# Ledger of designs, part 2: peptides against a protein of PDB entry 7AE7

Target 1, 321 residues: chain A of PDB entry 7AE7
Amino acid sequence: KVYKDLREFLEVLEQEGQLIRVKEEVNPEPDIAAAGRAAANLGKNQPAVFFEKIKGYKYSVVTNVHGSWQNHALMLGLDKNTSTKDQFYELNRRWDKFPVPPNVVKREAAPCKENVIDKDINLFEILPLYRINEQDGGFYISKASVVTADPEYPDDFNKLNVGTYRIQVKDRDRVGIQALAMHDIAVQLEKAEAENKPLPIAITIGNNPLVTFMASTPVGYNQNEYEFVGALQDGVPMDIVKSDLYDHLYVPAGSEVVLEGHIIPRVRTVEGPFGEFPGSYSGARLQCEVKIDRITHRTNPIFENLYLGIPWTEIDYLMAL

## One batch from the design tools (peptide; aimed at target 1 R131 Q135 G272)

Design b2_p27_6_s1 (made by RFdiffusion4, then SolubleMPNN; its pose is not in this set)
Fold by OpenDDE base, seed 2:
Structure b2_p27_6_s1 (fold): chain B 321 residues (1-321), chain A 27 residues (1-27)
Amino acid sequence: as target 1 above (321 residues)
Amino acid sequence: SAAAAAAAARAAAAAAAAAQLAELEAA
């Protein structure tokens, strides 16, 4: 089984008993995190948790999409009871199929383009933002697949980077992004900042689960994560679409939300603290700032966000592969 | 409301900035 988007995966998770649907209205805090922790207490077969109604917000949240070995098996299109060993075997077998080039679809064929916001941008109208941890320094987007290119070689598709970074919402149209020196985005940003130019960026939320997986998986600077997604789909290409603002940035065609903008050159603002692990906070630091210039989104967009809870977090499963 | 949430985000970011400045001044 191959998934075009998050929705197709959530449907399979629900069919397989690996998704809890919370239909009652919840408070963003503390109920989302509390319900996530309650779901984590169900043992090793941790389901995704889908919150249909969130007080003060229009749209839904899903968490813990990758939060179990069963969910990982299903992500690979395997039986949910596939052993961890057999999942690794299949992952490695498919990895050797790299590169599998993506299909570039027309704008009209891309679900992420169903709606456009190009003025009066307010992230809080599109994303049901909440504190993941009680002592977080703000609202985080913790499971985005962030698309950037090499500003010296913008047309080199092999240098197109799709990565996962810690993103704090700073204002209605501003986010802080943690671009560490070890990340490919930091190399690209350094080149842009050397010329005092903005770095074009597309922050994509709610993707095909293999896109999210590959965005969290380190690859070579000259390797495109989308070509690995095709490999992990056992040779089936994924669908990408050109961004609206930038000819050289491509986003997953099925993304729930795409935040298009730019990293402001040579600007740093305070970001954090964030609880990366239960009881472990990374301190506040000066980080890059992104201006959001355009949003495209699916109708009734689902905000996929990382689940952090005791004893097992979603990140534990993403890092274990 | 989305407006209240945005105000809370700004307030949290400002508080984090103040805490970091205090740590830098104490070092």
Scores: peptide ipSAE 0.018, ipTM 0.418, DockQ to the pose 0.041
OpenDDE base, seeds 1, 3, 4, 5: peptide ipSAE 0.008, 0.011, 0.006, 0.006; ipTM 0.317, 0.382, 0.395, 0.312

Design b2_p27_6_s4 (made by RFdiffusion4, then SolubleMPNN; its pose is not in this set)
Fold by OpenDDE base, seed 4:
Structure b2_p27_6_s4 (fold): chain B 321 residues (1-321), chain A 27 residues (1-27)
Amino acid sequence: as target 1 above (321 residues)
Amino acid sequence: SAAAAAEAARAAAAAAAAAQLAALRAA
């Protein structure tokens, strides 16, 4: 099976017994993280956890979406009991299909465009934000697929980068982003900052699970992650749409939330700490700041966020393939 | 200590969540 969006994947996870739906109202803290830990402790067959009602918030949260080998098998459209070896074999077989160019859909055909917020932006109204770890210096968006382009070659689709970065919420309309020197976004940002220009950015949340997977997978600077998503879909193109603010940025058509904005040039603000691993916090650092200028979102958007817990967390599964 | 109280509260919340998740899987 190929998934157009997160919702189609969550439906399959639920059908396969790989999603737990929490219908009772939960507190953002500590209940989300506690339930994620509880799910991680259910053994090798770790389900996603879907929280329908979050106290003080309007929308839902899902976590641990990639948190098991069964979920990875299902992501590849395989039987949930497919061995890790056979998953790797199939992944490699499909990888050789690169490139599979995405379909560019019209704005009206893209579910991520159902609603627009272009004034009075407040991330807390759209995303049920919580601390993932008790000692986190703030609220993190940890499973975003971040879209940027080379500012010298904005129309070069091969240089369009879709990556996963640590994102801390800084204000109602601002986020900190950790752009490390090894990340393609850091190369692009360096070019923009050399000219004291903003770097256009789209932070996409709640995607087709293969988009999230590829955004977490290192590829060449001149390789487009969307073309790998099509390869991993066994040659079925994924659907992308132009961002609203930038003609050269393309986002997944099915994203639950798209935060469009810019990295403010030559500005650095305190970001962190974040618990990247249990008991291991990356210290507070001066990191880049993104101004959010526009939000597009699906009706009743689902906030997909990373679960970090005991060894063999969701991040370990995302990095193990 | 405040840390011990926080850990106890977290453990209690985790146990409550685990019980809830177990109940949801049994349904």
Scores: peptide ipSAE 0.019, ipTM 0.531, DockQ to the pose 0.029
OpenDDE base, seeds 1, 2, 3, 5: peptide ipSAE 0.019, 0.014, 0.000, 0.006; ipTM 0.476, 0.456, 0.234, 0.340

Design b2_p27_8_s2 (made by RFdiffusion4, then SolubleMPNN; its pose is not in this set)
Fold by OpenDDE base, seed 2:
Structure b2_p27_8_s2 (fold): chain B 321 residues (1-321), chain A 27 residues (1-27)
Amino acid sequence: as target 1 above (321 residues)
Amino acid sequence: MENLAVLEAERRRAEEEERRRREEEER
């Protein structure tokens, strides 16, 4: 099975008993994080958790989409009971199919283009934002596939980067992004900042699960993550669409939400703290700032966010002793 | 670092450590 979008994957997760649907209205805090913790405590078969109704928000949240080996098997279109060994064997076999170039679809065929917001941008109207951890310094978008290009080679599709980065919501139309020196986005940002130019960015939320997987998987700077998605789809190309603001940025056609904007050159603002692990907070740091200039989204967009419920690390055991 | 692969690798390590602990408790 190949998935066009998050919705097709969530349907399969639900059919396979790997998704819990919460139909009752929940509070953003603490109920989303608490339900995630409860789902993590269900043992080896950790389901995704889909929240249909969130108090004060219009749209839904899903968490823990990649939360188990069963979900990972289903992502690969395998039987949910496929062994971890056989999943890795199949992943490696498919990896050798790289590159599988994506299909560029027309704007009218892309579900991520169903709705547009280009004025009075307010992230809180589109995303049901909540604190992932109780001590977080703000609201985070932690499962976005962030699209950037090399500003020196914007038309080099092999240098188009799709990565996962820590994103703090700073204002209605502003986010902080953690671009570490080891990330491809940091190389691209350094080039833009050398010329005092904005770096074009598309922050994509709620993707095909293999896009989210590849955005989180380190690849070479001259390797396109979308071409690996096609490889991991056993040679079936994924569908991408041109961004609305930038001719050189392509986003997944099926994204639930696309935040188009720019990294402001040579600006750094305080970001954090964020609980990257239970009991471990990364301190407040000066991070890059993104201005959001346009939003495109599916009708009734699903906010896919990370669930940071590691079952008890040795550190959590040492704090409970 | 919200690398899903890091989180999956950490989950995998935690599952392998828990498995090893269970195998040690069953001995």
Scores: peptide ipSAE 0.013, ipTM 0.439, DockQ to the pose 0.016
OpenDDE base, seeds 1, 3, 4, 5: peptide ipSAE 0.007, 0.005, 0.000, 0.005; ipTM 0.359, 0.327, 0.271, 0.295

Design b2_p27_8_s3 (made by RFdiffusion4, then SolubleMPNN; its pose is not in this set)
Fold by OpenDDE base, seed 1:
Structure b2_p27_8_s3 (fold): chain B 321 residues (1-321), chain A 27 residues (1-27)
Amino acid sequence: as target 1 above (321 residues)
Amino acid sequence: MSNLAVEKKRREEAERRREEERRRELE
């Protein structure tokens, strides 16, 4: 089984008994985090948790999409009871199919383009934002696939980076992003900042689960994560679409929300703290700031966010293979 | 490379350290 988007994956999770649907209105805090912890207590077969109604918000949240070995097996299109060993074997077998170039679809064929916001941008109207941990310094987007390119080689598709980064919401149209020196985005940002230029960025939320997986997997600077997604789809290309603002940035065609903007050059603002692990907070740090200039989104967008609870956390499964 | 990859390495290192510490406590 190959998934075009998050929705197709959530349908399979629900069919396989790996998704809990919360139909009652919940408070964004503490109910989302509490329900995630409760789901984690269901044992080794932790389901995704889908919140249909969140007080004060219009749209839904899903958490723990990758939060179990069963969900990981299903992501690979395997039986949910496939052993970790067999999942690893299959992952490695498919990895050898790299590169599998993505299909570039037309704008009109991309579900992520159903709606556009290009003025009066307010992230709180699109994303049901909540504190993941009680002591978080703000609202985090923790499961986004962030698209950037090499500003010296914008047309080199092999240098297109799709990564996962800690993102704090700073304002209606501003987010902080943690770009560590070891990340490909930091190399690209350094080049842009050397010229005092903005770095174009697309922050994509609610993707094909293999996009999220690959965005969380280290690859070479000259390797495109989308070409690995195609490999992990057993040779089936994924669908990407050109960003609205930038000719050189491509986003998953099926993304629930795409935040297009730029990293402001040579600006650093306080970000954090964030509870990266249970009982451990990374302190407040000076981080890069992104201006959001355009949003595209699916109708009734689903905010996919990371579940952080008692180990094993969703991060552990995203990284376990 | 993603922040999640950094977190993975940190966790793997922390787990390895905890396993090494537990192994040392059991020795």
Scores: peptide ipSAE 0.013, ipTM 0.380, DockQ to the pose 0.022
OpenDDE base, seeds 2, 3, 4, 5: peptide ipSAE 0.008, 0.007, 0.009, 0.000; ipTM 0.328, 0.349, 0.378, 0.264; seed 5 fails the geometry check

## One batch from the design tools (peptide; aimed at target 1 V270 P273)

Design b2_p28_3_s2 (made by RFdiffusion4, then SolubleMPNN; its pose is not in this set)
Fold by OpenDDE base, seed 5:
Structure b2_p28_3_s2 (fold): chain B 321 residues (1-321), chain A 28 residues (1-28)
Amino acid sequence: as target 1 above (321 residues)
Amino acid sequence: MEEEEIEELRREAEATNEALLAAAAAAL
C-alpha cells in the first residue's frame, strides 16, 4: 500500500489497531505527554496517539506515528507483524530502485494549498503548541521535514534537501533551527551567509510517513529524498508541489502545514534547552533564526509532533532504520 | 470552547513561551 498523506496512514494505523484516538478534551500539558507514556507502557506494539481536542486550540495533535516496528511495517505497506529482518530486507530491495522521480502536481490539486495565511502570521493559531518535556525552554516542532536548496545551484533538483531539524518556536512568526555543521542545510546556509543573503526555507509538518522517514535518513548531498520516497513506495512516485514563495522549492502535496520563509543571514539567537533523551538536556546555544513569511495548510490541519518517552522514544525508531 | 476563551488561552500560551525563552536566555 502507498499513502498520499498522513491522513491515509492514520486511517490504516486505526484499522490495524496501531492508533489510539483520544476523543476527550485534553490539556496540552501534562496530558499529551502522559497519554503518550501510557501508550508506550502497552508493550511492544506502541500505537500512535491522536488527540482530537486540545484545550485552548482549534486543531488536533498526533504523536508516536513512527513509534513501533508495527507502524514501520505498515509505513512500508507490509503486514504489521512483518519481522524487523524482513522489513530491512524489503527496505534494502526498494532502496535499489532509486531514483524514482516525484510527480509535480498543480497548485489547485495540492491539499497543502487549501488555506493561505500571508499576513498577521501566528503559529499558535495553526499549531497546538506545548512543551514536549517539562524542562524544555519553550515549544518545539520536532518532526518537520525541512526543505532547502543550494543557493548556487537552485535549479539542481538533486541538491534539494529534505531534512529533520529541531525547531523551537521563538515568536508568532519566528522559529529557531538547529543547523549543525554535518547537515546539508549548513552547507547551503554557509553559501547564503557568505553573500549576506537569506536562505529560502519550507518547514513541512504532517507528511506521508515515508517523507518523514527519509527526512530523518542521511543521504548524499546530490541525492533527493523525494526520489528515495518513490523507491520506498516500490516505484510509485510521490506527489510534490511548488512552494508559493520560491520557484525552486518543492513541498509534499499532502502536507498538513507548510511554513514558508527564510533563514535570517548572520543572525544567531538563544535556542534550548531541549530534552532529546530522558534525563539528557542539550543546553541553550546560539542557533539560526527563521522568519515565517507565508503559511499554507489543509483544512483542520493535524499537528504531527515527536513522542519522547521512556524507555524508547520515537526518534530511536527513526534512527534505527 | 468559545472563540474568546480560545483566544485568551492562546495569549497565555504565547506569554508562557516568552517567559520560558527569557529564562533560558538569562541562564546563559
Scores: peptide ipSAE 0.387, ipTM 0.875, DockQ to the pose 0.052
OpenDDE base, seeds 1, 2, 3, 4: peptide ipSAE 0.006, 0.024, 0.374, 0.016; ipTM 0.287, 0.472, 0.867, 0.442; seed 1 fails the geometry check

Design b2_p28_3_s4 (made by RFdiffusion4, then SolubleMPNN; its pose is not in this set)
Fold by OpenDDE base, seed 5:
Structure b2_p28_3_s4 (fold): chain B 321 residues (1-321), chain A 28 residues (1-28)
Amino acid sequence: as target 1 above (321 residues)
Amino acid sequence: EEEEEIEKLREEAEKTNEELLAAAAAAL
């Protein structure tokens, strides 16, 4: 089975008994984190948790989408009881199909383009923001697939990078991004900053689960994550669409929310602290700042965010493969 | 009424975020 978007995957998780739907109105804090921890205590078959109603917000949140081996099996379109060994075998078999080029769809065919905000941008109107951990220094977008290109080779599709980075909300239209030197985005940013130019960026939220998986999987600088998504779909291309601001940036056609903007050159602002692991906080540091210039989103967008809980985090499953 | 309550709660969330950011900056 292949999924076009997050919604098709959530439907399968629910059918397979791998999603808990919370229908009652919850407080963003502490109820989201508390319900996530309660779901984690259900044992080895940790379900996704979908919050339909959040006090103070219009839209829904889903967490722990990748938070179990059953969810990973379903992501690959396998039986949920497929052994970890057989999942690895199938993953490796499909990996050898790289590259599988994506389909570029028309703007009018892309669900992520249903709504546009190009003025008076306020992230709090679009995303149900909350602290993931009680001691976090703010609100985080922790499961976004971030799209950037090489500013020297903007038309080289093989240098288009789709990565996962820690993103802190800084203002209504600004986010902090942790671009470490080991990340492909840092190479691209260095080139832009050498010329004192902005780096174009698209921050995509709520994707096809294989996009989120590949954005969290290290690949070569000249390898496109979308071509691996097609390989992991057993040779079925994924659908992408041009960004609205930049002809050379492509986003998943089915994204729930797309934040388009730029990294401000040679600006660093305070980011953190963030609880990356239970009992371990990264201290506050100076990090890059992104200006959001345009938002596109699906009607009633779902905010997919990371589950951080005991004993295993969702990161452990995303990075263990 | 519900829209006004949502807007008020958004303003409170924004203010909370500003206060958290200010506290983090003061701890450096």
Scores: peptide ipSAE 0.385, ipTM 0.876, DockQ to the pose 0.052
OpenDDE base, seeds 1, 2, 3, 4: peptide ipSAE 0.000, 0.006, 0.036, 0.009; ipTM 0.339, 0.315, 0.553, 0.371

Design b2_p28_8 (made by RFdiffusion4)
Pose (drawn by RFdiffusion4):
Structure b2_p28_8 (pose): chain A 313 residues (1-149, 158-321), chain P 28 residues (1-28)
Amino acid sequence: KVYKDLREFLEVLEQEGQLIRVKEEVNPEPDIAAAGRAAANLGKNQPAVFFEKIKGYKYSVVTNVHGSWQNHALMLGLDKNTSTKDQFYELNRRWDKFPVPPNVVKREAAPCKENVIDKDINLFEILPLYRINEQDGGFYISKASVVTANKLNVGTYRIQVKDRDRVGIQALAMHDIAVQLEKAEAENKPLPIAITIGNNPLVTFMASTPVGYNQNEYEFVGALQDGVPMDIVKSDLYDHLYVPAGSEVVLEGHIIPRVRTVEGPFGEFPGSYSGARLQCEVKIDRITHRTNPIFENLYLGIPWTEIDYLMAL
Amino acid sequence: EEEEEEEKEEEAEEELEEKQEELEEEEE
C-alpha cells in the first residue's frame, strides 16, 4: 500500500494496533513529551500516540509515528512483524528505483490547500506547540520537511518558535541555502522557504536521508513507494517551491536578511542538549492547511527514540 | 547604515553572552 498523506498512514497504524488515542484533555507540558518518552520506553511494538485534546488549543497532536520497527515496516507497506534485516533488504532494493519523477497536481486537488491564512499569522491557532524537553529554548517544530531551491531540496531542520509568525532555523546546516544566503543578505533580499508539517511517512523518511547523495528528494519518495510517483503542488507565494499535496500544514515564508538571534538549546540525537547559538529567523508569510490539521511532532531523548528509527536504515 | 548593522551585531552578541551565563547557572 502507498500513503497519499499522514492520515492514511495513521489509519493503517490504528487498524494494526500501533496507534493509541488519548481522549482526555492533556496539558502541553510535560504531558505530550512524557507520553512520547513512555511510548518509546515500551521497547517493542511501540505505538504512535494521538492526543485529541490539548488544553488551550483547538487541534490535535500525534507523536512517535516512526518510533518502532512495526511502524517502520508499515511505512514501507510490509507486514508489521517484518524483521529489521528484511526491511533493510526491501529498502536496498527500492533504493535503485531512483529516480521516480513526481506528479504535479492542481491547487484545487491538493488537500493542503483547503484553508488559507494570508494575514494576522498565528502559529498557535494551528499547531498545539509545546516544550519537548525541560531545558529547550522554546517550543519546537521538530519534524518538519523544509523545501528550498533538479535544484529543489527537502530536509529536516529543528525549528524554534520565536513569535506568532516567526521561527528560528540553522541556515548554515542547509548546504544549498548557503550560496543564495550570501547573495540574499549582501543584497538585503529575502530567501523563500517552505515548512511542511504532517506528511506521508516516506516524505519525512526521505527528509532525514543523508545530504551526501544529492538526489532530487521527491523523486526519491517515488522510489521508496516502489515506483508509484508522489503528488506535489506548487506553493501559493513562490512558484519555484513545491510541497507535498497532502501535507497537514504548509508554512510559506522567507529567511529574514541580516538577522541573527539566539536559537536553542535543543536536544540532539546523541542524547544531549545542544548549545544556544546565533541563528537565522524565518518570517511566515502564509499558512495553508487541511481542515482539522494534525500536528505531527517528534520526541527526542536518550536513545532509542523516534529519531533513531528515522536515521537507522 | 554600516554603523547601525555593527550595533545590531554587538547587541546580539550581548544577548547570547547573557543567555550562556543563565545556562551555566542552571547547570550548577

## One batch from the design tools (peptide; aimed at target 1 N122 G138)

Design b2_p30_5 (made by RFdiffusion4)
Pose (drawn by RFdiffusion4):
Structure b2_p30_5 (pose): chain A 313 residues (1-149, 158-321), chain P 30 residues (1-30)
Amino acid sequence: KVYKDLREFLEVLEQEGQLIRVKEEVNPEPDIAAAGRAAANLGKNQPAVFFEKIKGYKYSVVTNVHGSWQNHALMLGLDKNTSTKDQFYELNRRWDKFPVPPNVVKREAAPCKENVIDKDINLFEILPLYRINEQDGGFYISKASVVTANKLNVGTYRIQVKDRDRVGIQALAMHDIAVQLEKAEAENKPLPIAITIGNNPLVTFMASTPVGYNQNEYEFVGALQDGVPMDIVKSDLYDHLYVPAGSEVVLEGHIIPRVRTVEGPFGEFPGSYSGARLQCEVKIDRITHRTNPIFENLYLGIPWTEIDYLMAL
Amino acid sequence: EEEEEEEEEEEEEEEREELTEERLERSRTP
């Protein structure tokens, strides 16, 4: 099976006993992060946890989506009990199908274009943002796929919420931004960027894939789907930016020129906090989202947690 | 009727801004 969006994958997870629904209202902190740690602590057949009600927020949160070998196998379309070695072999075989060009769809057909917010941008009205770890510098978006511009790149970068319409980003960790970053800051011009949240599991998996192999990213997702191309759609504001047609939330924005502010600290996969450093800020100019969006976020702590599964094979 | 509707919209917007400010404060206070 191939998933057009996060919602089809969550349907498969729930049918397979790999998704737990929390119906009672929970507080943002520390409840969501504590549940994410507990789900990771179950050790075997760790499920995704779906929070339907978060105090003071309108929408729902899902966590630990990739956080088990059962979830990982179901992401690949295999039986949930497929051994880790057999998943490795299946990924090794599909790796060679690269490249599989993506299908570009019209705006009216992309579920991520159902709702548009073009003014008075407020991330909190869409995403139930919360603190992941006690010493984090702020509320984080820890599982976004970021699109920048064959020269189109998709990657995962931790994103700290600074204001209702502003976030932080480590721009010098995106090694295709950095030639356009010099030109843009030298000329005081903005650099367009797209932040996608709530994606097909293979899109997030591809976004965590090592940068050393300069692939085409979206063409790699078609390879992981064993030859089935993925659907992408042009962003509203920037014609050279394409986002997954099924994303739950799309934040279209730009990197603000000549602005450095304190970002962090935040957790890193070796199990420790990073330090606070001066980083770039991104202004959100537009939000498009599916009706009743789902905030797919990720807990990070002492290994093993969901990030280890996203990096393993 | 139009002035009552405007006043209701201003009150709702004020409450919305206060709620946003409270959320940002929680984010900035570890």

Design b2_p30_5_s1 (made by RFdiffusion4, then SolubleMPNN; from b2_p30_5, 17 letters changed)
Fold by OpenDDE base, seed 2:
Structure b2_p30_5_s1 (fold): chain B 321 residues (1-321), chain A 30 residues (1-30)
Amino acid sequence: as target 1 above (321 residues)
Amino acid sequence: KEKEEKEKKEKEKEKKEEEEKKLLEKSKNP
């Protein structure tokens, strides 16, 4: 099975008994993190947790979407009880299909374009933001697929990067991003900052589960993550759409929310702390700052966010392949 | 290179799974 978006995957997770739906209104803190921990206590078969109602917010949250080997098998369109070994075998078999170029769909065909916000941007109106860990220095967007291009080769689709980065909400229309020197985004940012130019960025939230998986999987600088998504879909192309602000940035057509903006050149602001692991906080650092200039979103957007629980984080499953 | 990076990621993963299995076994024996 191939999934067009997060919603088609969540439907399968629910059908397979791998999604818990919380229908009661929850407080963003501590209830989301507490319910995630309670779901983690169900053992190795950890379900996704879908929060329908969050106090003070209009929209829903889902966590732990990749948080088990069962969810991971289902992401590959396999039986949920497929062994880890057979999942690896199938992943490796599909990987050899790279590259599988994506389909570029029209704007009118892209669900991520159903709604637009281009003025008075407020991230808190679109995303049910909460602290993931008790000691976090703010609200994090921890499961976004971030799209950037090489500013020297903006039209080179092979240099289009889709990565997962730590993103702290700073203001209504500002986020901090952790661009480490080992990440492709840091190479692209260095080129932009050398010329004192903004780096165009699209922060995509709530994607096809294979997009989120590939954004968390390091690939070569001249390899496009979308072409690997098509390979992992057993040769079925994924659907992408052109960004609204940038001619050279493409986003998943099915994204729940797309934050379009720019990294402000040569600006660094205090970011963190963040609990990367239980009891381990990455200290406050000077990090890059993004201005959000436009939002596109699906009607009733689902905020997919990372679950950080014991013993296995959702990162461990995303990095496990 | 890609095959070697995959094999390296698989080995780093097997090592993490073994370390986590040991941590889980240690957490079950107070």
Scores: peptide ipSAE 0.007, ipTM 0.319, DockQ to the pose 0.011
OpenDDE base, seeds 1, 3, 4, 5: peptide ipSAE 0.000, 0.000, 0.000, 0.000; ipTM 0.269, 0.276, 0.233, 0.255; seed 5 fails the geometry check

Design b2_p30_5_s2 (made by RFdiffusion4, then SolubleMPNN; from b2_p30_5, 16 letters changed)
Fold by OpenDDE base, seed 1:
Structure b2_p30_5_s2 (fold): chain B 321 residues (1-321), chain A 30 residues (1-30)
Amino acid sequence: as target 1 above (321 residues)
Amino acid sequence: EKEEEEKKKKEEEKKKKEKEEELLKKSKNP
């Protein structure tokens, strides 16, 4: 099975008993993290947790989407009880299908374009933001697939990078992004900053689960993560659409939320701390600042965010491959 | 002081677990 978007995947997770739906209004803190930990305590068969109602917010949150081997099997369109070995075998078999170029869809065909916010941007109106960990230095967007390009080769689709980075919300229309020197985004940013130019960015949230997976999987600088998504879809292309601000940035057509903007050149602000693991915090650092200039989103957007809990974090499943 | 802080921390952890179990119970028994 191939998924067009997060919603089709969540439907399958629910059908397979791999999603818990919390229908009662919850407090963002501590109830989201608490329910996530409670779901993790169900053993190895950890479901996603969907929060329908969050106090003070209009929209829903889903966590732990990738938080089990069953969810991972379902992401690959396999039986949920497929052994880890067979999942790896199938993943490797599909990996050899690279490259599978994505389909570029028209703006009118892209669900991520259903709504636009181009003024008075407020991330808190679109995303039910909460602290993932009690000691986090702020609200994090932790499962975004961040799209950037090489500013010297903006039309080179092979240099289009889709990565996962730690993103702290700084203000209504500002986020800090952790672009480490080992990340492809850091190479692209260095080129932009050398010329004192903004780096165009699209921060995509609530994607096809294979997009989120590939954005968390290191690939070569001249390899496009979307072409691997098509490979992992067993040769079925994924659907992408142009960003609204940038002709050279393509986003998943089915994204729940797309934050379009730019990394401000040569600006660094304090980011963190963030609890990457329970009881382990990456300290506060000077990180890049993103201005959000436009938001596109699906009607009633689902905020997909990371679950960080014991015994295994969602990161462990995203990076265990 | 330290024993009261540890007791308070244990009570907070207990309340968190009880809240976790309550949320899970509500989610499973709609």
Scores: peptide ipSAE 0.010, ipTM 0.343, DockQ to the pose 0.017
OpenDDE base, seeds 2, 3, 4, 5: peptide ipSAE 0.000, 0.000, 0.000, 0.000; ipTM 0.261, 0.248, 0.199, 0.242

